# Ledger of designs, part 64: peptides against a protein of PDB entry 5JXT

Target 1, 319 residues: chain A of PDB entry 5JXT
Amino acid sequence: SLLPKKEINVYIGMSEMQVKWYQKILEKDIDAVNGAGGKRESKTRLLNIVMQLRKCCNHPYLFEGAEPGPPYTTDEHLIYNAGKMVVLDKLLKRIQKQGSRVLIFSQMSRLLDILEDYCVFRGYKYCRIDGSTAHEDRIAAIDEYNKPGSDKFIFLLTTRAGGLGINLTTADIVILYDSDWNPQADLQAMDRAHRIGQTKQVVVYRFVTDNAIEEKVLERAAQKLRLDQLVIQQGRAQVAAKAAANKDELLSMIQHGAEKVFQTKGAFGTMAEKGSQLDDDDIDAILQAGETRTKELNARYEKLGIDDLQKFTSESAYE

## One batch from the design tools (peptide; aimed at target 1 T73)

Design b2_p24_8 (made by RFdiffusion4)
Pose (drawn by RFdiffusion4):
Structure b2_p24_8 (pose): chain A 317 residues (1-241, 244-319), chain P 24 residues (1-24)
Amino acid sequence: SLLPKKEINVYIGMSEMQVKWYQKILEKDIDAVNGAGGKRESKTRLLNIVMQLRKCCNHPYLFEGAEPGPPYTTDEHLIYNAGKMVVLDKLLKRIQKQGSRVLIFSQMSRLLDILEDYCVFRGYKYCRIDGSTAHEDRIAAIDEYNKPGSDKFIFLLTTRAGGLGINLTTADIVILYDSDWNPQADLQAMDRAHRIGQTKQVVVYRFVTDNAIEEKVLERAAQKLRLDQLVIQQGRAQVAAAANKDELLSMIQHGAEKVFQTKGAFGTMAEKGSQLDDDDIDAILQAGETRTKELNARYEKLGIDDLQKFTSESAYE
Amino acid sequence: EEEEIEKELEEAEERSKELDEERE
């Protein structure tokens, strides 16, 4: 029995420093922010703003010249200058206290570099797979974290790095520092720990910058995730739109017994006998329209799970 | 839970200002 994973959006604010940088990004190209300029502009200008705001929502030190002036030290400012780092510090502390281990995913390798400095600062044992990591390296990195009684606690990965089917069930908590545009990428990262061999409840925390660009980014991915489900669930429809033996057999046998019983004429003919007054015609049209409504209202309401014929139906016996 | 995060961020801003004063 594999427990369904718990996925939680953790909505996070921004530090005072992030607001300064967030405002500068929006100011440096306020024209495009207010939707100015021609409609002919290429997508490049707006997408550059998205990248900067994404970096800003992650950590201000991703911008050069942002870390407090030289010389550079690695201290508590690494934590308190990014809202996500403040929430993560107490979250990681609580995670180790309850005997849990955690996979931390990110879109940006420069952020895992910042998380490396954090792990060394707090004394956390950790592993990293980068996507810019050789094959033999990440095999050892997987094994080191999966070793029984492993020294490691945190596993730093990029959402894409490892490839398909790698197993990290020796962890039961997943933290998505930032989200991906396609939902299947984040869903695959969660299934690094949420797969066969996982014994404990998998909990996934997704850091989201509330009232900022990442909240809006998330709604779109949630929509695209919902669209994918509808396509996959309806993937049986085109194969259904020939005729089975039973379908052909049912068409022929329908009402055949009543036909054999009949010596004279059938229903509408036996009761009225090829002569029809106005009242008889009106009853035929009223009974038909009623049947027509009930038939259409029954089938236009159905779903794929009712129309889909099982392959075992072809096993006529 | 959200109120706890807001309190943590406020405490983190105060603490960052104290660290800047100490460094000065």

Design b2_p24_8_s1 (made by RFdiffusion4, then SolubleMPNN; from b2_p24_8, 10 letters changed)
Fold by OpenDDE base, seed 1:
Structure b2_p24_8_s1 (fold): chain B 319 residues (1-319), chain A 24 residues (1-24)
Amino acid sequence: as target 1 above (319 residues)
Amino acid sequence: MMEEIKKLLEEAEKKLKELEKERA
């Protein structure tokens, strides 16, 4: 029988470089961040800020001129300059030792480019598909990954490419390196490993940058997922329509953690304490804390009705 | 909370402008 998937949010601090870039993004558009633009501030400008902050949470090298060079050489700096890469590096080592195989999903094809460089640097054999991959090349990559005795450890996917009904049950670990605004896209991605034919316990690690915009992206996605579930259960099809963030919601998301980011000298949380020197006990502590916070998050939304969740989309922007 | 954040962001912007003037 297919075991239920275990989902764990992994809360990760920003590196010092990420904090500096996060500050620069907020400073560049400070009038919009302060809400000083008022009614004149465009929703498009706020969405652009949100996108830049999400890029920063993923990796600072997604920005022009952020990568050290010339010469542009892949080295340990690719890992220690992004909190998610530090945790990923330790997790992949553990996953490999366990004889597991892993799917890594991102919204950003350019992050997959960084992950390819990382795979080459660590000597991990991988497959890749994204939104630009031809249909025939997708089939070939899937077949290469799924073949008996495949030496491919990692499959790199954009969440959009993962949504296409693919069977990847030869992997038992899923890493969501970032989250979609639509929680159903992430569910569709992780269900590539969690399908009929899976023989192992599927574990899903969702990376979330702590004290940053990604916490609010996660909360919004969890709210939407609970609303979608309740709408299906209650037959109330009309409730689903308000899914697009308004200006005030986007502004609140941008402001979340911004004060602490401006006050911070150096890295955040576990990245400030240990940096790249995370050991196996530090990873276990991060995973345990993540499992606790995941249970608390789920328990918060399980108690809410449709009317409460509809109000929370308006009121949680002001608390 | 929003007013405190706005004030802190305004103070941060002032400090940044001062630092930019010191580097120029």
Scores: peptide ipSAE 0.025, ipTM 0.414, DockQ to the pose 0.017
OpenDDE base, seeds 2, 3, 4, 5: peptide ipSAE 0.022, 0.019, 0.012, 0.000; ipTM 0.437, 0.403, 0.376, 0.315; seed 4 fails the geometry check

Design b2_p24_8_s3 (made by RFdiffusion4, then SolubleMPNN; from b2_p24_8, 10 letters changed)
Fold by OpenDDE base, seed 5:
Structure b2_p24_8_s3 (fold): chain B 319 residues (1-319), chain A 24 residues (1-24)
Amino acid sequence: as target 1 above (319 residues)
Amino acid sequence: MMEEIKKLLEEAEKKLKELEEKRK
């Protein structure tokens, strides 16, 4: 029988470079971040800030002029300048050592470009599929990855492109490098490995930048998922799925962790303490802390009814 | 909170400028 998925949120501190870029994004639109724009602040502007902050949480090199150079050479800086890459680098080494194979999902094709550079730099053999990948090339990549004795360790996918009905049960590890606003997209991504034909325990690592907007993206996604589940269970088809985030919700998401980001000199958490020198014990500590916080997050939403989940604005996260 | 964030932002901008000047 197919074993249940083990899902762990991996809460990761920002690198020093990410903190600086996160600050710069907030500073550029400080009036919007402070709500001073009032009626003049467009939802579109807030959505743009959210998008930039999510890029920063993924990798600072997603910004023009962020990559150190010239020379523009892939080196250890590609890793240590992004907290998620530091954790990914150590985690992939463990995953490989245990004889597992891994799917890495992102919302951002440009992040997959960075992950390709990383794979080349580390000598990891990989496949890639994104939204621009031709149907024939997609089939070829899947077949190359799934073939018996495939030396392809990593499959890089955009969440939506990877969600399209494909079987990747030859992988047992799923890394969600970022989260979709729609939790169903992430579930569909996980279900590429977690299907009939899987012989291993599927483990899903969801990377979440700690003390940043991604925590609120995750919370909103978890809220929506629970609401969708309860609506299905209760047959309440009329419960309009909570509309796209309103201005106040977006503002609250942008403000989350902003004060601490501005107060921070250097990196966050384990990234401040050890940076790229994370050892196996540090990874174990991050995973254990993540497992605890994942249980707490799930338990918070499991106690809420439909009416509570509909009313649940991020206000209760500040108490 | 907003005034403290503004002050922290001003300090951060100042540091960013100092870092950009050191990179020249």
Scores: peptide ipSAE 0.026, ipTM 0.483, DockQ to the pose 0.024
OpenDDE base, seeds 1, 2, 3, 4: peptide ipSAE 0.025, 0.018, 0.017, 0.023; ipTM 0.422, 0.413, 0.403, 0.426

Design b2_p24_8_s4 (made by RFdiffusion4, then SolubleMPNN; from b2_p24_8, 12 letters changed)
Fold by OpenDDE base, seed 2:
Structure b2_p24_8_s4 (fold): chain B 319 residues (1-319), chain A 24 residues (1-24)
Amino acid sequence: as target 1 above (319 residues)
Amino acid sequence: MMEEIKKLLKEAQEKLKELEKKRA
């Protein structure tokens, strides 16, 4: 029988470079945060800020002129300049030693480019699929990865491309490098490994930049998922899961952790203490803390009814 | 909290403008 998937949120501090870029993004568009623009222009501008902050949480090299150079060379700086890469680098070594195989999902094809450079730099064999991958090349990549005795350790996928019904049950680990605004897209990505034909315990690691916009993206996704589940269970079609975030919700999300980001000199959390020098005990501590916070997050939403979840999406904009 | 964040953001923007003026 297929074992239930284990999902763990992995809360990761920003690197010093990420903190600097996160500050710059907030500072550049402060007038939009202050609401100086008309209602429609302000929402589009806030969505752009959210997109830039999410890029920063993923990797600072997603910005033009952020990569050290010229010459532009792949080195350890590709890892230590992003908190998620530091954790990924240690986690992949552990996954490989366990004889596991891993799917890595992102919303951003440009992050997959960075992950390809990382795979080459570390000597990891990989496959890639994104939204631009031709149908034939997609089939070839899947078949190469799923081949008995395949040397391909990593599959790099955009979350949307991974959603297209493909079977990747030859992997037992799923890393969500970032989260979709729609929690169903992430579930569909997990279901590539967690499907009929899986013989191992599927473990999902969801990377979340701590004290940043991604924590609010995760909370909103968890609220929506719980609401969708309750609507299905109660047959109440009328709870249209509120569509795209309103202006005030986007503003609240942008403001989350911003104060601490401006007060911080250097990196956050474990990235401030150890940087790229995380050991196996540090990774275990991060995973244990993540498992605890994941249980707490789920327990908060499991206690809420439909009416409470609908109110909470409104009240969290006024706190 | 929102006003305090706006204040910190404004102070940070002012510091950046001062740093940009010192680099120019």
Scores: peptide ipSAE 0.038, ipTM 0.594, DockQ to the pose 0.019
OpenDDE base, seeds 1, 3, 4, 5: peptide ipSAE 0.022, 0.016, 0.000, 0.024; ipTM 0.449, 0.425, 0.240, 0.473

## One batch from the design tools (peptide; aimed at target 1 E67)

Design b2_p25_1 (made by RFdiffusion4)
Pose (drawn by RFdiffusion4):
Structure b2_p25_1 (pose): chain A 317 residues (1-241, 244-319), chain P 25 residues (1-25)
Amino acid sequence: SLLPKKEINVYIGMSEMQVKWYQKILEKDIDAVNGAGGKRESKTRLLNIVMQLRKCCNHPYLFEGAEPGPPYTTDEHLIYNAGKMVVLDKLLKRIQKQGSRVLIFSQMSRLLDILEDYCVFRGYKYCRIDGSTAHEDRIAAIDEYNKPGSDKFIFLLTTRAGGLGINLTTADIVILYDSDWNPQADLQAMDRAHRIGQTKQVVVYRFVTDNAIEEKVLERAAQKLRLDQLVIQQGRAQVAAAANKDELLSMIQHGAEKVFQTKGAFGTMAEKGSQLDDDDIDAILQAGETRTKELNARYEKLGIDDLQKFTSESAYE
Amino acid sequence: EYEELAEELVEEAKEELEEYEAPDS
């Protein structure tokens, strides 16, 4: 029995320093922010703003010249200058206290570099797979974290790095520091720990910058995830739109017994006998329209799970 | 339980950021 995972959006604000940088990004190209300029502009200008705001929502130290002036030290400012780092610090502290281990995913390798400095600062044992990591390296990294009684606690990965089917069930908590554009990528990262061999409840925390660009980014991915479900659930429809032996058999046998019973004429003919007054015609049209409504209202309301013929129906016996 | 923990930590993080002053760059 594999427990369904718990996915929780943790909505996070921004530090004072992030607001300064967030405003500068928006100011440096305010024209494109207000939707100015021609409609012919290539997508490049706006996408550059998206990248900067994404970096800003992650950590201000991703911009050069942002860390407090030289010389550079690794201290508490690494935590309190990014809203996500403040939430993560107490979250990781609580995670270790309850005997849980955690996989931390990110889109940007420069952010895992910042998380490396954090893990060394707090004394956390950790592993990293980067996507810019050799094959033999990440095999050892997987084994090190999966070793029974492992010294490690945090596993730093990029959402894409490892590839398909790698197993990290020795962890039961997943933290998505930032989200991906395609939902299948984040969903695959959660299934590093949420797969066969996982014994504990898998909990996934997704850091989202509330009232900023990442909240809007998330809605779109949630929509694209909902669209994918509808396509997959309806993937049986085109194969259904020939005729089975039973379908052909049912068409022939329908009402055949009543035909054999009949010596004279059938229904509409036996009761009225090839002569029809106005009242008889009106009853035929009223009974037909009623049947037509009930038939259409029954089938136009159905779904794929009702129309889909099982392959075992072809096993006529 | 997990949602309550996430809300508690977000509230604590907002209070700590209100008390925090960022140094000059």

Design b2_p25_1_s1 (made by RFdiffusion4, then SolubleMPNN; from b2_p25_1, 11 letters changed)
Fold by OpenDDE base, seed 1:
Structure b2_p25_1_s1 (fold): chain B 319 residues (1-319), chain A 25 residues (1-25)
Amino acid sequence: as target 1 above (319 residues)
Amino acid sequence: MDEEIAKEIVEEAKEELKKYVPPAP
């Protein structure tokens, strides 16, 4: 029988460089962040801010002029300048040591470019598929990864490319480097490893930047997933269609953690304390804290009915 | 989103949920 997948949210602090870029993004649009634009603030402007903040949470080198150079060389700076990369680097070493193979999903093809540079720098053998990959090249990459005795440790995928019905049951670890606005896209990505033919316990690590917009993206995704489950259970299909974030929800998401980000000098949390010097005990502590917070998050939404979840999309503007 | 695409997403979601809900005894 297929074992149930274990899902763990991994809450990760920003690096000093991420904090500086996050501050710059907020400062550029400070009038929108403070709600001073009122009803005149464009939904498009708020969506653009959200997109830039999500890029910052992934890696600061997604911005022009952020990468150190010239010369533009891959070095340890690629890792320590992003909290997610610091955790990924330690986690991949553990995953490899246990004889597991890993799928890494992102929504951002440009983040996969950074992850390719990282894989080359660490000597990890990988495959890649994104939205631009030709159909034949996708099949070739899947076959190369899935072949018996494949030396490919990592498969890099965009979350959307993971949606294409592919079987990757030769991997047992899934890392969601970021989260889709549609929780079903992430589930579809996980189910490339968690499928008939899997013989191992699938573990899913969802990276979430702590004290940043990604916590609110995660909460919204969890709310939507619970709502979709309840709608399916109650046969009320008409309710699911309206869940596009409104302006007030987007503003609340942008404001989340902004004050603490402005007050912060340096990095956040474990990134401030240890930075790139995270050891195996620090990783275990992060994973254990993440498992606890994941259970708490799930327990919060399991108690809510459809009417409560519909109100929460409106009342999260007041907490 | 065309009602058909929404229906396909719901049917896919139902099929995926069937993988996680143990069959009723």
Scores: peptide ipSAE 0.000, ipTM 0.303, DockQ to the pose 0.011
OpenDDE base, seeds 2, 3, 4, 5: peptide ipSAE 0.000, 0.000, 0.005, 0.016; ipTM 0.298, 0.308, 0.328, 0.338; seeds 3, 4, 5 fail the geometry check

Design b2_p25_1_s2 (made by RFdiffusion4, then SolubleMPNN; from b2_p25_1, 13 letters changed)
Fold by OpenDDE base, seed 5:
Structure b2_p25_1_s2 (fold): chain B 319 residues (1-319), chain A 25 residues (1-25)
Amino acid sequence: as target 1 above (319 residues)
Amino acid sequence: MWEEEAKKIVEEAKEILKKYKPPPV
């Protein structure tokens, strides 16, 4: 029998570089945040801010001129300049030591480029599929990853490319490096490993930048997922999905953690205390805290009815 | 309420940023 997935949100502090870039994004567009533009222009500006903040939460090198150089050399700076990379680097060592294999999903093909550089730098053997990957190359990558005795440890995927019904049950760990606005896209990604033919306990780690926009992305996705579940359970198929995030919801998301980001000198949380020097106990503490917060988040939404969720759920800002 | 709280957070953030601008030399 297929074991149920274990899903753990991993709440990760920003690096010092991420905090600085996050501040710069908020500063640059502060007039747009204040609503100095017309209503429609302000929504578009706010969506752009949200996109930039999400890039910052993933990796600061997604911005032009953020990478140290020239020379542009892959080094430890690729890791310590992004909180998610610091946690990923430690987590992958543990996963590998356990004899597990891992799928890493992101919304951003450019983040997969960074993850390829990281894989090369650490000597991790990997496969990659994104939206631009040719059909034949996708088949070849899947077959190479799934072959008996494959030495490919990591599969890098965009969440959308992973949605294409592929079977990756030869992996037992799933890392969602970021979250989709549509929780169904993330579920479909998880279900590449959590499918018939899986023999191991599938564990899903969802990376979430703490005290930042991504907490609100996660909350909105969790709200939508719970609403979808309740609509199915109650047979209320006519519950009109709320329109795309309104201006006020986008503003609220952008402002979440902004004060703390502006008040913070340096990195956040465990990144401030340990930076790249996280030990196994620090990782265990992060995972345990994440498991607790995941349970609390789920318990919060389990208590909400359809009418409550409909107040807070807007569909993805991109649908 | 949310717009005012939003404005407040942004103004507080601006004030914090003003404190962190090195004084004009």
Scores: peptide ipSAE 0.019, ipTM 0.397, DockQ to the pose 0.018
OpenDDE base, seeds 1, 2, 3, 4: peptide ipSAE 0.018, 0.000, 0.000, 0.000; ipTM 0.397, 0.349, 0.305, 0.320

Design b2_p25_1_s3 (made by RFdiffusion4, then SolubleMPNN; from b2_p25_1, 10 letters changed)
Fold by OpenDDE base, seed 4:
Structure b2_p25_1_s3 (fold): chain B 319 residues (1-319), chain A 25 residues (1-25)
Amino acid sequence: as target 1 above (319 residues)
Amino acid sequence: MHEELAKEIVEEAKEELKKYKPPAP
């Protein structure tokens, strides 16, 4: 019988380098961040800021001139300069010791390039599929990963490329390195491992940069998912809020955590205390805190009716 | 200048976030 999947949001502090780059992004577009542009600020400008902040939450080397070099060599700096990489590096060691296999999903093909460099640096055998991967090469990568006795530990996928009806039930761990704006895309990614033929407990780790825009991306995705579920249950299929985020929603997302980021001189949370020196107890504490916050987040949305969730979306409809 | 502006941004964001708190049960 297929066991229910366990989903855990893993809340991760930014590294010192991420804090500096996050500050720099906000400072560069400060007039848009404070709403001083008013109705004249283009939705496109706000979407660009959101995209840069999401890149920063993933890895600072997604920016030109952020990587130390020349020479551009992969070293421990690839890990310690991104909070998600520090947690990933420790978590993958645990997953491997447990005899598990892992799917890692991202929205960003350029982040998969960094994860390939990381896999090579750590000696992890991997497969990769992104949006540019030819159909034949996708089949070959899936077959190589799924073969009996495959030595491929990691599968790197873009969430949308993984959204194709592929079976990856030979993995039991799913890491969402970032979240899609559409929670259905992330569910479709999880369902590659959580499908008929799975024999293990599927565990999904969703990485979320704490005190940053990604918390608001997650909240919005959770609201949308709950609304979609309630609409389906009530047969009201017409009320599915197709609305892309409005300007005010984007602005509030950009503003979230900005003060605390500007007040911070170093890294955040456990990254400030231990940085790359996280031990197994620190990872257990992060996972336990994440499980608690995940339950609290779910409990917040489970209590909301359709009318409550619609009020949150309709106050956005009068522009 | 940047620290004061960061405070204003967050006061506005905190006020907007108060609107998004689910009503207390």
Scores: peptide ipSAE 0.019, ipTM 0.426, DockQ to the pose 0.012
OpenDDE base, seeds 1, 2, 3, 5: peptide ipSAE 0.011, 0.000, 0.000, 0.000; ipTM 0.363, 0.266, 0.268, 0.241; seed 1 fails the geometry check

Design b2_p25_1_s4 (made by RFdiffusion4, then SolubleMPNN; from b2_p25_1, 14 letters changed)
Fold by OpenDDE base, seed 2:
Structure b2_p25_1_s4 (fold): chain B 319 residues (1-319), chain A 25 residues (1-25)
Amino acid sequence: as target 1 above (319 residues)
Amino acid sequence: DWEKEAKEIVEESKEILAKYKPPPV
């Protein structure tokens, strides 16, 4: 029988470089961040800020001129300049040692380019599929990954490309490097490994940048998922979770952690304490803290009814 | 040099923090 998947949110501090770029993004649009634009603030402007903050949470090298160079050489700087890469680098070593195989999902094809450079640098054998990958090349990559005795350790996928009904049950670990605004897209990605034919316990690690916009993306996704579940259970017409984030919700999400980011010198959390020198005990502590915080997050929404979830305006960025 | 730009950003951040107005709780 298929075992239930285990899902763990992995809360990760920003690197010093990420904090600096996060500050720069907020600073560039400080009037929008302060809500000073009022009725004149465009939803498009707020969405652009959200997109830049999400890029920063993924990797600072997603910005032009952020990568050290010339010469542009892949080195340890690719890892230590992004909190998610530091945790990923340690976690992949553990996953490989246990004889597991891993799917890594992102919303951003350009992040997959960075992950390819990382895979080459570490000597990890990988496959890749994104939105631009031709149909024949997708089949070839899937077959190469799934073949008996495949030496491919990692499969890199955009979340949407992974949603296309493919079977990757030869992997037992799923890393969501970032989250979709639609929790159903992430579930569809997990279901590539968590399907009929899976023989192992599937574990899903969801990376979440702590004290940043990604916490609010996660909360919103959890709210939506709970609402969708309650609607299905009650046989009510899908309360069309059609409400694209309004301006006030987007503003609250942008403001979340902004003050602390401006006050912070250097990195956040475990990245401030140890930087790239995380050991196996630090990873265990991060995973344990993440498992606890994941249970707490789920328990908050399990108590809420449909009417409560509909009234949930994003809790103030300060609660 | 991103380190130079990043130092400039950190110094400018002090001035911008003074302009930051958190929303009323």
Scores: peptide ipSAE 0.006, ipTM 0.348, DockQ to the pose 0.017
OpenDDE base, seeds 1, 3, 4, 5: peptide ipSAE 0.008, 0.006, 0.000, 0.010; ipTM 0.350, 0.313, 0.351, 0.351; seeds 1, 4, 5 fail the geometry check

Design b2_p25_2 (made by RFdiffusion4)
Pose (drawn by RFdiffusion4):
Structure b2_p25_2 (pose): chain A 317 residues (1-241, 244-319), chain P 25 residues (1-25)
Amino acid sequence: SLLPKKEINVYIGMSEMQVKWYQKILEKDIDAVNGAGGKRESKTRLLNIVMQLRKCCNHPYLFEGAEPGPPYTTDEHLIYNAGKMVVLDKLLKRIQKQGSRVLIFSQMSRLLDILEDYCVFRGYKYCRIDGSTAHEDRIAAIDEYNKPGSDKFIFLLTTRAGGLGINLTTADIVILYDSDWNPQADLQAMDRAHRIGQTKQVVVYRFVTDNAIEEKVLERAAQKLRLDQLVIQQGRAQVAAAANKDELLSMIQHGAEKVFQTKGAFGTMAEKGSQLDDDDIDAILQAGETRTKELNARYEKLGIDDLQKFTSESAYE
Amino acid sequence: STPPIDEEFVEEEEEKADEAFDEGH
């Protein structure tokens, strides 16, 4: 029995320093922010703003010249200058206290570099797979974290790095520091720990910058995830739109017994006998429209699970 | 120069970590 995973959006603010940088990004190209300029502009200008705001929502130290002036030290300012780092610090502290281990995913390798400095600062044992990591390296990295009684606690990965089917069930908590544009990528990262061999409840925390660009980014991905489900669930429809033996058999046998019983004429003919007054015609049209409504209202309301014929129906016996 | 640390913001964001962890467990 594999427990369904708990997925929680943790909505996070921004530090005072992030607001300064967030405002500068928006100011440096305020024209494109207010939707100025021609409609012919290429997508490049707006997408550059998206990248900067994404970096800013992650950590201000991703911008050169942002860290407090030289010389550079690695201290508490690494934590308190990014809202996500403040929430993560107490979250990781609570995670280790309860005997849990965690996989931390990110889109940007420069952010895992910042998380490396944090793990060394707090004394956390950790592993990293980067996507810019050789094959033999990440095999050892997987094994080191999956070793029984492992020294490690945190596993730093990029959402895409490892490839398909790698197993990290020796962890039961997943933290998505930032989200991906396609939902299948984040969903695959969660299934590094949420797969066969996982014994404990998998909990996934997704850091989201509330009232900023990442909240809006998330809604789109949630929509695209909903669209994918509808396509996959309806993937049986085109194969259904020939005729089975039973379908052909049912068409022939329908009402055949009543035909054999009949010596004279059938229904509409036996009761009225090829002569029809106005009242008889009116009853035929009223009964037909009623049947037509009930038939259409029944089938136009159905779903794929009702129309889909099982392959076992072809096993006529 | 070192930017100041906003204690109220830090406390508010730390409360979110407790709430998110307790919701998960």

